# Peptides against a protein of PDB entry 6RGO: the designs that were tried, part 172

Target 1, 392 residues: chain A of PDB entry 6RGO
Amino acid sequence: MALKLLGFNQDATCFSVISSNKGVTIYNCDPFGKCFELEKSTSNDEELDFLVEMLFSTSLIAVVDKTIGASKRKKLKIVNTKRKATICELTFPHEIMDVIMNRKIICVVLKSDQIFVYDISCMKLLRTIDVRGEKLKSTSKFRNSEAVGDIGVRVSLSTDNNSILCYSSYSKSDKENAPLNDIVVFDALKCIQINVLPAVHQSNIVCIACSPDGMLMATASEKGTIIRVFKTIDTENDEPILVNEFRRGSRPSRISEMKFNHDNTLLACVGESDTIHIFALPVTTTEADANEDDTLQQSSHSLSSSINGLQYISKGLANRFGKIIVSKIPTQSQQRHVAYIKIPENAKYRIGFPKDTTNTIHICGEDGNYLVYSIPRNEVGPCTLVKSNTFD

## One batch from the design tools (peptide; made by RFdiffusion4, then SolubleMPNN)

Design b2_p13_5_s3 (from b2_p13_5, 5 letters changed)
Fold by OpenDDE base, seed 3:
Structure b2_p13_5_s3 (fold): chain B 392 residues (1-392), chain A 13 residues (1-13)
Amino acid sequence: as target 1 above (392 residues)
Amino acid sequence: SAIEELQKLLKES
């Protein structure tokens, strides 16, 4: 059967798949098994296409049926899985491209490059973000929307209650063909723009991940060779907003998904390559733990890779080109993965980090494999397979 | 109501 993976929920307790014969199925990870099925609305042999976002382990899902005609692609259904009933339906002016949520916020991304931000508790619209409208203030010409097939606004939302929304925006360059290579950091609750990271890649951003706490974000361009990790908030201490650069590979390959683990110590990426890469993040020591005097001389071999090569491009050049946040970090400072998983080249995979086991990763494939891997702590190497299940 | 049901689901674990 043709399976299409939708992904894991926020805590990797469930994952969603489209089966050509059945419609949408949600699987529980532990104990492994089907927990919900949404039957296909049509008997037609049309390729099923859905967006399904689950809120943690709750009975709340957001569903968009993209299989049938332009009208249904504009409808968001909030469904109670226990009742198998639609709670509410929203209709949008344009096709829904993405839906993300946490316990506070639901964001709906449209083909028009608009982001609708709702208070999930009452489905009240808090903000409409018009990413094109921000561009049109800089560039007078309406691009005909037809030609930009796979390049749209990308979003990620923190899974916590802070509800930090990161989204890709158009560069303010006067070029008719400005890339989606800026990042906006947005407080979705207060509806305030926190930060703008200009030109974080040379090409369009195709993948964004926000950390669970919203303190970090990761970005990848259409090249998928470099992953950049940024602080979402400007620190008072003139600390670099760019905290890491990771090299996934030398060959271009699209990254489809990135995720942080729950303690911000790991970043995983998956895409069109035969390899899931896992990168170690430096532990942000919050200064709070510095006061416990416990003299355990555990030799913190802090891999303080001396990022001595951050030539501060002097304040004078920043005024003409914007803050070039992306210093050309020398290719020598690009960290490699600490762990990896080999996957079949022809199978799309999704990734999830369980909450209780920060060194465990859940993966599922369109090959019908659900796999649990242990991530090595003290060595660079392959992950160890701990559990395997199959689904159809 | 739909909102009361939604608020109930948001309190699930």
Scores: peptide ipSAE 0.644, ipTM 0.968, DockQ to the pose 0.785
Fold by OpenDDE base, seed 1:
Structure b2_p13_5_s3 (fold): chain B 392 residues (1-392), chain A 13 residues (1-13)
Amino acid sequence: as target 1 above (392 residues)
Amino acid sequence: SAIEELQKLLKES
């Protein structure tokens, strides 16, 4: 049967899929099994399209039916899965492109490049962010950029209560076709812009991941060859702090999803390639727990020495090529993956990190495989398959 | 109410 993956929830305890015959199904990861099903509203052989965002292990989901007609594509339903009942429905002026949430905030991204920020506890609108309106203040021409179907505003939200929202914005370049290559960092609770990271890639940003605590952000462009990790809030001399630059590969390949693990030690990426890549992040030891075991310091020292070399190069190259804030990190200092998973060619996969096991990753495929892998700690290599299940 | 039900679900683990 044709499966379409919707993804994992925030703690990777559940994942959601669309089945062409059944509609939306949510699976529990442990014990593995179907926990919720939403039947398709029509008997038509129309290709099913849904957005489903699940709030952790709760009975709360946000659902958008994108299958049938422009009216449903503008409707957000908040559903209680235990009752199989709609709690509330919101209607938007434009098609819904994405929905993200945590325990405080729900963000709705529209095809108009607007982000609607709500207090989830009462469904009150806190802010409308107009990403195009910010561009239009810089560029006089209302081009209806029919942005070629798949390029739009990308968003990521911290899973904690800090509710740090990262979104892609248009560069301030006088070019009529300014790319979506800026990042804005926004406090979704206070409705304040915290930071702006200009021109973090040369092309449109197609994937963003925020860390669970909102302190880190990963970005990838249409090229998908380089992943950049930045601090979200902290700046050095009013400039963005680049923490890491990772090389996913030498060939262009779209990254569809990135995720941090719950302790910010790992970043995983998946996309159109035959490989899920897992990168190690330097543990920023907050000074407090410096007391105990010496044995883990040897791996951190090799990473820290590479970072200190990067800070010195940034200052020297900034002067010669204009305000490209992100100096091209020399190709030699681009870190590779520490672990990988091989997946079938042309199979779409989604990734999730469970909260309780920082060295475990959950993956699911449109091939009907749900797989649990152990991530190697001390060696660069393949992940080990721990558990396998199938779904239809 | 719908809001009371929503607030109940937001307190689930």
Scores: peptide ipSAE 0.643, ipTM 0.968, DockQ to the pose 0.779
Fold by OpenDDE base, seed 4:
Structure b2_p13_5_s3 (fold): chain B 392 residues (1-392), chain A 13 residues (1-13)
Amino acid sequence: as target 1 above (392 residues)
Amino acid sequence: SAIEELQKLLKES
């Protein structure tokens, strides 16, 4: 049977799949098993396509039936999985491309490059973000070329209650075909734009991940060779702070998903390659915890010295087109993965980080494998398989 | 109501 992965929920306690014969199935990770099934609405041998966003381990899901021929691609259903009942239905002017949520906010991305931001507690529309309209206001001369293929607005939302929304936007370049290579950071609760990161890649952004706390964001372009990590809110001299630049590989390969772990120490990426890459992030010591325990004086002295060298802002070619974030990170200092998982070639995998175990990663494949790996802390190498289950 | 049900689900763990 063909499986299509919908992904993990925010805390990796559940994952969703489309089975060609059954419809949507949600699996619980521990104990492993089916926790919900949404039956096919059609008896036809139509290729099933769905969006399913689950709110943590709750009985709340958002569902979009995107099946070919279904007039439902513009309809968002909020479903109670315990009751198997639709609580409410929203209809949009355009096809729904993505749905993301946390305990406060639900965001709906349309094929029109619009983002509808709702207060989930009452399904009140807080904001409509018109990414094309923002482009047209900046570039009054150019007709929106229909984005050819899978290139559209990408979004990521913090899993916390701060509800930091990161989305891709069009560069303010005078080019007719301005890429989706800017990032906007948006407070989804207050409906305020916090930051704009201009031209974070040379090509369209195809993957974004926000950290659980919303303080970090990872981006990847169509090339998928470099992952950049930025601070979302903080700026240095009104310029975006590049925290890390990771090298996934030398060959182009699409990244389909990235995720931070819950303590912002790890970033994982998956895509069309045979390898899930896991990168280590610098531990941001928040200065706040320095007050309490006076006693353990001794050993912390030595590691402070090496950080000072990174000041060389190469004034690289700021050609006349918008402030490209010039990587301050020399190509030689591009960090590689600290850990990896080998996956079957051409198998689509999804990733999730469990909340309670920061050194564990959950993965699931369209091959019907659900796998739990331990991530090595002190060595560069393969992850260790801890648990495996199969699903159909 | 639908909103009361939604608010109940949002309080689930």
Scores: peptide ipSAE 0.649, ipTM 0.969, DockQ to the pose 0.787
Fold by OpenDDE base, seed 2:
Structure b2_p13_5_s3 (fold): chain B 392 residues (1-392), chain A 13 residues (1-13)
Amino acid sequence: as target 1 above (392 residues)
Amino acid sequence: SAIEELQKLLKES
């Protein structure tokens, strides 16, 4: 059977898959088993395509039927999984490309490069973000984007209640083919733009991850060779703060997903390569509150040793044309993975970090494997397989 | 109502 992975929920307690014969299935990770099935609405041998976002371990899912039928691709259904019933349905002017949510906000990304931001508690529209801006509405020949590949607006949302939304935006270059290489940081609750990170890559951004607390973001371009980590809100002299630059590899390979763990100590990435890479983030010890006496020996097991080379190259070379080029960290100071998982070639995998175990990663594959790995703390090397299950 | 049901689900763990 062809399986298509939809991904993990925010805390990696569940994952969703499309089975060609059954429709959508949601699995619980622990105890492992099926917790929900959405039956195929059509008897036809049409290739099933869905978007399914689950709100943590709740009975709330957002569903888009992307199967053949232009009317369904524009419909978001909010479903109660316990009742197997649609609570509400929203219809959009364009095809839905992505859906993300937390306990406060649901964001819907359209093929028109619009982001619809809703208060999830009442499904009230808070804002429509037009990423193309007003100037491009007139010149949008709908290039039948069948030929211009899977390059659209990318989004990530903090899993906390602060609801920090990061999205890719078009660079202000007068070129007709401006890349999606800017990042906008947006407070989705207040509907305010917080920050803009210009030209974070040379090519289109294809993957974004926001940290659970919304304080960090990771970005990758179409090349997928370099991952950059930035502060979302904080700036230094009105310039973006680059916290880390990671090298995934020397060969171009698309990154499909990135995730932070719940304490912002790890960043994982997966994509078209045979390897999931896990990077360590330096723990910024805020020195400030060292005053009061309470001897909570936070065993800061200092992975202290080899991160000497973080030159804060805060010198954005302001090129003469006012574009902040994010200074490339010298190739010698680019950090590599601290851990990795080998996956089958051509198998698509998704990743999730469980909340309670910061050194554990959940992965699932279109090969029907659900795998739990332990991440090494004190050595650079392979992750250890702790648990495995199969699904169909 | 649909909103009351939605608000109930948002209070689940």
Scores: peptide ipSAE 0.638, ipTM 0.968, DockQ to the pose 0.789

Design b2_p13_5_s4 (from b2_p13_5, 6 letters changed)
Fold by OpenDDE base, seed 2:
Structure b2_p13_5_s4 (fold): chain B 392 residues (1-392), chain A 13 residues (1-13)
Amino acid sequence: as target 1 above (392 residues)
Amino acid sequence: DKLKELQELLKES
């Protein structure tokens, strides 16, 4: 049977899959088992396509049926899984491309490069973000998104109540083919733009991850060779703060998903390659807790790997056009993965970090495997398989 | 009331 992965929820307690015969199934991770099933609305042998976003372990899901008819692809359903009932339905002017939510906000991304931001508590529209801006509304050349691959606006939302929304935006170049290589940081609750990170990659951004607390953001381009991590809110001399630059590989390969763990110590990435990569983030000791004298000699053997945090102050050579080009961290200072998982080349995988175990990663594959791995702390190497289950 | 039901679901953990 063809499985299509929808992904994990925010805390990796559940994951969602499409089965060609059954429709949408949600699995609980621990104890492992089916917790919800949404039957296909039609007996037709049509390829099932859905968006499903789950709110943590709650009985609230957002569902878009993308399988049949142009009208359904524009409809968001909020469903109570315990009652199997639609509690809210919204219709959009364009096809829904993505849905993301937390306990405060739901964001709907349209094929028109619009982001609709709602207060989830009342389903009131707070903001419509037009990523193309007013000038590009007149160029009715819908890039036939059929011929130019899956290049659209990418979004990520913090899982906390601060509701930091990061999205890809078009660079302010007079070129008709401006890349989606800027990032906007947006307070989704206050509806205020907080920050703009210009030209964070040379090509379109295809993957974004926000940290759970909204303080960090990871970005990857179409090349998928380099991942950049930035501060979202903080700036230094009105310039974006680049925290890390990671090398996934030398060969181009698309990254489909990235996730931070719950304490911002790890970043995982998955995509079209045979390898999930896990990177360590340097713990920024905030100097604030220096005053309480409590001599608990927790011998945290700091892995003083001499990550000389060369604060490469990106002396952004302001090129003649006033665009801050994030200075390339020298290729020699690009950090590699600290851990990895080998996966089948032909199986798409999704990743999630559980809240209570910062050194554990959950993965699921279109091969029908749900796997739990332990991440090594003190060595660079493979993750250890701790638990495995199968689903159909 | 559908709004009350939504607000109850948002209080689940």
Scores: peptide ipSAE 0.634, ipTM 0.967, DockQ to the pose 0.788
Fold by OpenDDE base, seed 3:
Structure b2_p13_5_s4 (fold): chain B 392 residues (1-392), chain A 13 residues (1-13)
Amino acid sequence: as target 1 above (392 residues)
Amino acid sequence: DKLKELQELLKES
């Protein structure tokens, strides 16, 4: 049977799948089992497509029926899974491309490059973000929807209550084909733009991850060879906004998903390659509780690869020439993964980090495997399989 | 009411 993975919830306690025969099924991770099923509304042999976002372990889901020919691709349903009842239904002017939420905010991305930001507690519209801006409204003949199928606005939302929204935006270049290579950082609660990161890659951004606390953001382009990690907020201390640059590989390969763990120590990525990569982030030691005592000479080889090549462009020139955030970091200073998981070729996988175990990763595949891996702490190597389950 | 039901679900763990 063809399975399509929708992904994990925010704390990786559940994952959602589309079964060609059953419709949408939500699985609980521990204890493993079906917790919800949404039956097919149509008897047709049409390829089912859905968006399903689950709010943590709650009975709240957001559902969009994206099935081709369905008049429902513009409709968001908020569903109570315990009651199997629609609480709220919203209709949008354009097809829904993505839905993301936390306990405060729900964001709806449209095919029109608009982001609708709602207060989830009352479903009140807080903001409509037009990513094309006012200037591009005049010249945007609808890009004939066929050829550019995979390049659209990408979004990620912090899982905390701060509700930091990161989204891809068009560069200010007067070119008709401006890439989606800028990032905007937005406070979704206050409806304020916090930051703009111009030209974070040379090509369109295809994947974004926000940290759970909204303090970090990871980006990948269409090439998927380099992942960049940025601070979302400019710190007063003249610290570089670019915190890390990771090399996934030398060959181009699309990244479909990235996730931070709950303590911002790990970043995982998955995509079209046979490998899930896990990268270590530098722990920002807040210098606070360095109490004096234990001289344990743990030779922590601080993998502080001296990023010697960051040319500090002095504060004075940055105002006139848009902040060159991405210096050409020499290819030699790019960190590799600290851990990996081999996955079957041609199987799509999704990833999630559980809250209670920062060195554990949950993965699920369109091959019907749900797998729990332990991440090595002190060595570069493969993750260890801890638990496996199958689903249909 | 539907709004009350939504607010109850948002309080689930």
Scores: peptide ipSAE 0.638, ipTM 0.967, DockQ to the pose 0.775
Fold by OpenDDE base, seed 5:
Structure b2_p13_5_s4 (fold): chain B 392 residues (1-392), chain A 13 residues (1-13)
Amino acid sequence: as target 1 above (392 residues)
Amino acid sequence: DKLKELQELLKES
């Protein structure tokens, strides 16, 4: 059967798939099994396409039917999975490209490069962000969105209640073809812009991940060779703080998804490559809590590869054109993965980090495999398969 | 009430 992966929920307790014959199925990870099915509304042999975003392990899902006709692609349904009932239905002026949520906020991304921010508790619109709006003042030519099907606004939302929204924006350049290579950091609750990271890559950003707490953000461009990790809120001398620069590979390969684990110690990435890469993040010891005496010698021999904190104060080379270019970390100082998983070539996989086990990763494939891996702590190497299940 | 139902779901774990 043709499967299409929709991905894991925020805590990797569930994942969603499209089955060509059935519609949407949600699987529980532990115990493994089907927990919800959304039947296909139409008997036609049309290729099914859906957006499904699940709110943690709750009975709340957001659903967009992208299969049939321009009208359904503009319609968001909030569904109670226990009752199989539509609670709320919203219609947008343009096709829905993405939906992301936490316990406070729903963000809806449109093909128009608009982000609609809602208070989830009442489905009240808090803000419409027009990512093109600053650019529309300069260039009357709407790029007919037909030819550039794959380059749109990317978003990520913190899973906590702080509701930090990171989105890709067009660089402020007089060039008609400015790339989506800026990042805006937005407080979705207060509806305020809190930071702007200019030109974080040379090309369009195609993948963004926010940490669960919203304090870190990972970015990847169309090249997918380098992943950059920034602080979201903190700045140094009004400049963005680059925490890490990771090298995924030497060959270009699209990254489809990145995720932080729940304690911000790991970043995983997946895409068109035969390899899921897992990177270690430096533990930000907040200096504050060093005073309390509690002698619990949990000798987690973290292999502190004390990569001496060369604070690469990335002196932003203000190129002659006033663009803050994030200084490239020297290629020799680019960190590699600490762990990896080999996946079948051309198989699309999705990743999730469970909350309770920071050294475990969940993966699922369009090949019908749900796999749980243990991440090595004390060595660089392959992850160990702990559990395997199949789904149809 | 659909709004009450939404608020009940948001209290689930």
Scores: peptide ipSAE 0.634, ipTM 0.967, DockQ to the pose 0.783
Fold by OpenDDE base, seed 1:
Structure b2_p13_5_s4 (fold): chain B 392 residues (1-392), chain A 13 residues (1-13)
Amino acid sequence: as target 1 above (392 residues)
Amino acid sequence: DKLKELQELLKES
């Protein structure tokens, strides 16, 4: 049967799949098994497409039927999985491209490059963000979105209650073909823009991950060779703080998903390549816990040696047009993965970090494999398979 | 009430 992966929930306790014959199935990770099924409403041999976002381990899901020809592609349903009942239904002026949520906020991304921000507790609209609107004052040409079906506004939301929303925006270039290579950081609760990171890549941003606490974000372009990690809120001399630049590979390959672990120590990425890459982040010691004088001289030869805390002040080279370009970190200072997982070629995988185990990663494939890996701490190498299950 | 049901689900772990 053809499977299509929807992904893990925020804490990797569940994952969602589309089965061509069954519709949407949600699996529980531990104990492994089906916890919810949404039956196919149509007898047609149409390829099923859905958005399904689950709120942690709760019985709350957001569902969009994206099936081609379906009149439902503009309709968001909030569903109680225990009752199999629709609680709320919203209809949008345009096709829904993405849905993200936490315990406070639900964001709906439309094909119009609009982001609708709702208070999830009452489904009240807080803000409509028009990502094109700042640009539309100059050039009325709707990009005929027909040919470039895969380049749209990308979003990520913090899983905490701070509800930091990161989204891709169009650069201020007067060129009709300006890339989606700016990032806006937005407080979704207060409905205020916090920060703007201009030109974080040379090409369109295709993947964004926000950290669980909203303090970090990772970005990747359509090239997928470099991943950049920035602070979301903090700035240095009104310039964006680049924390890390990771090299996924030398060959272009699309990154489909990135995730931080729950303590911001790891960043994983997956995509069209045969390899899931896991990168180590520098532990931001918040100054608070420096007081415990615990003299344990345990010679943790932490591989901290090559994290020279070069605060790369990315002196934004203002080009002659006053555009801050995020300076490329020299290729020699680009960090590699600390761990990896080999996956089958052409298999689409999704990733999740469980909350309770910072060195564990959950993965699932369109090949019907659900796999749990242990991440090595003290060595660069392959992850170790801990558990495996199959699903249909 | 559907709003009450939504608010109950948001309190689940």
Scores: peptide ipSAE 0.638, ipTM 0.967, DockQ to the pose 0.775

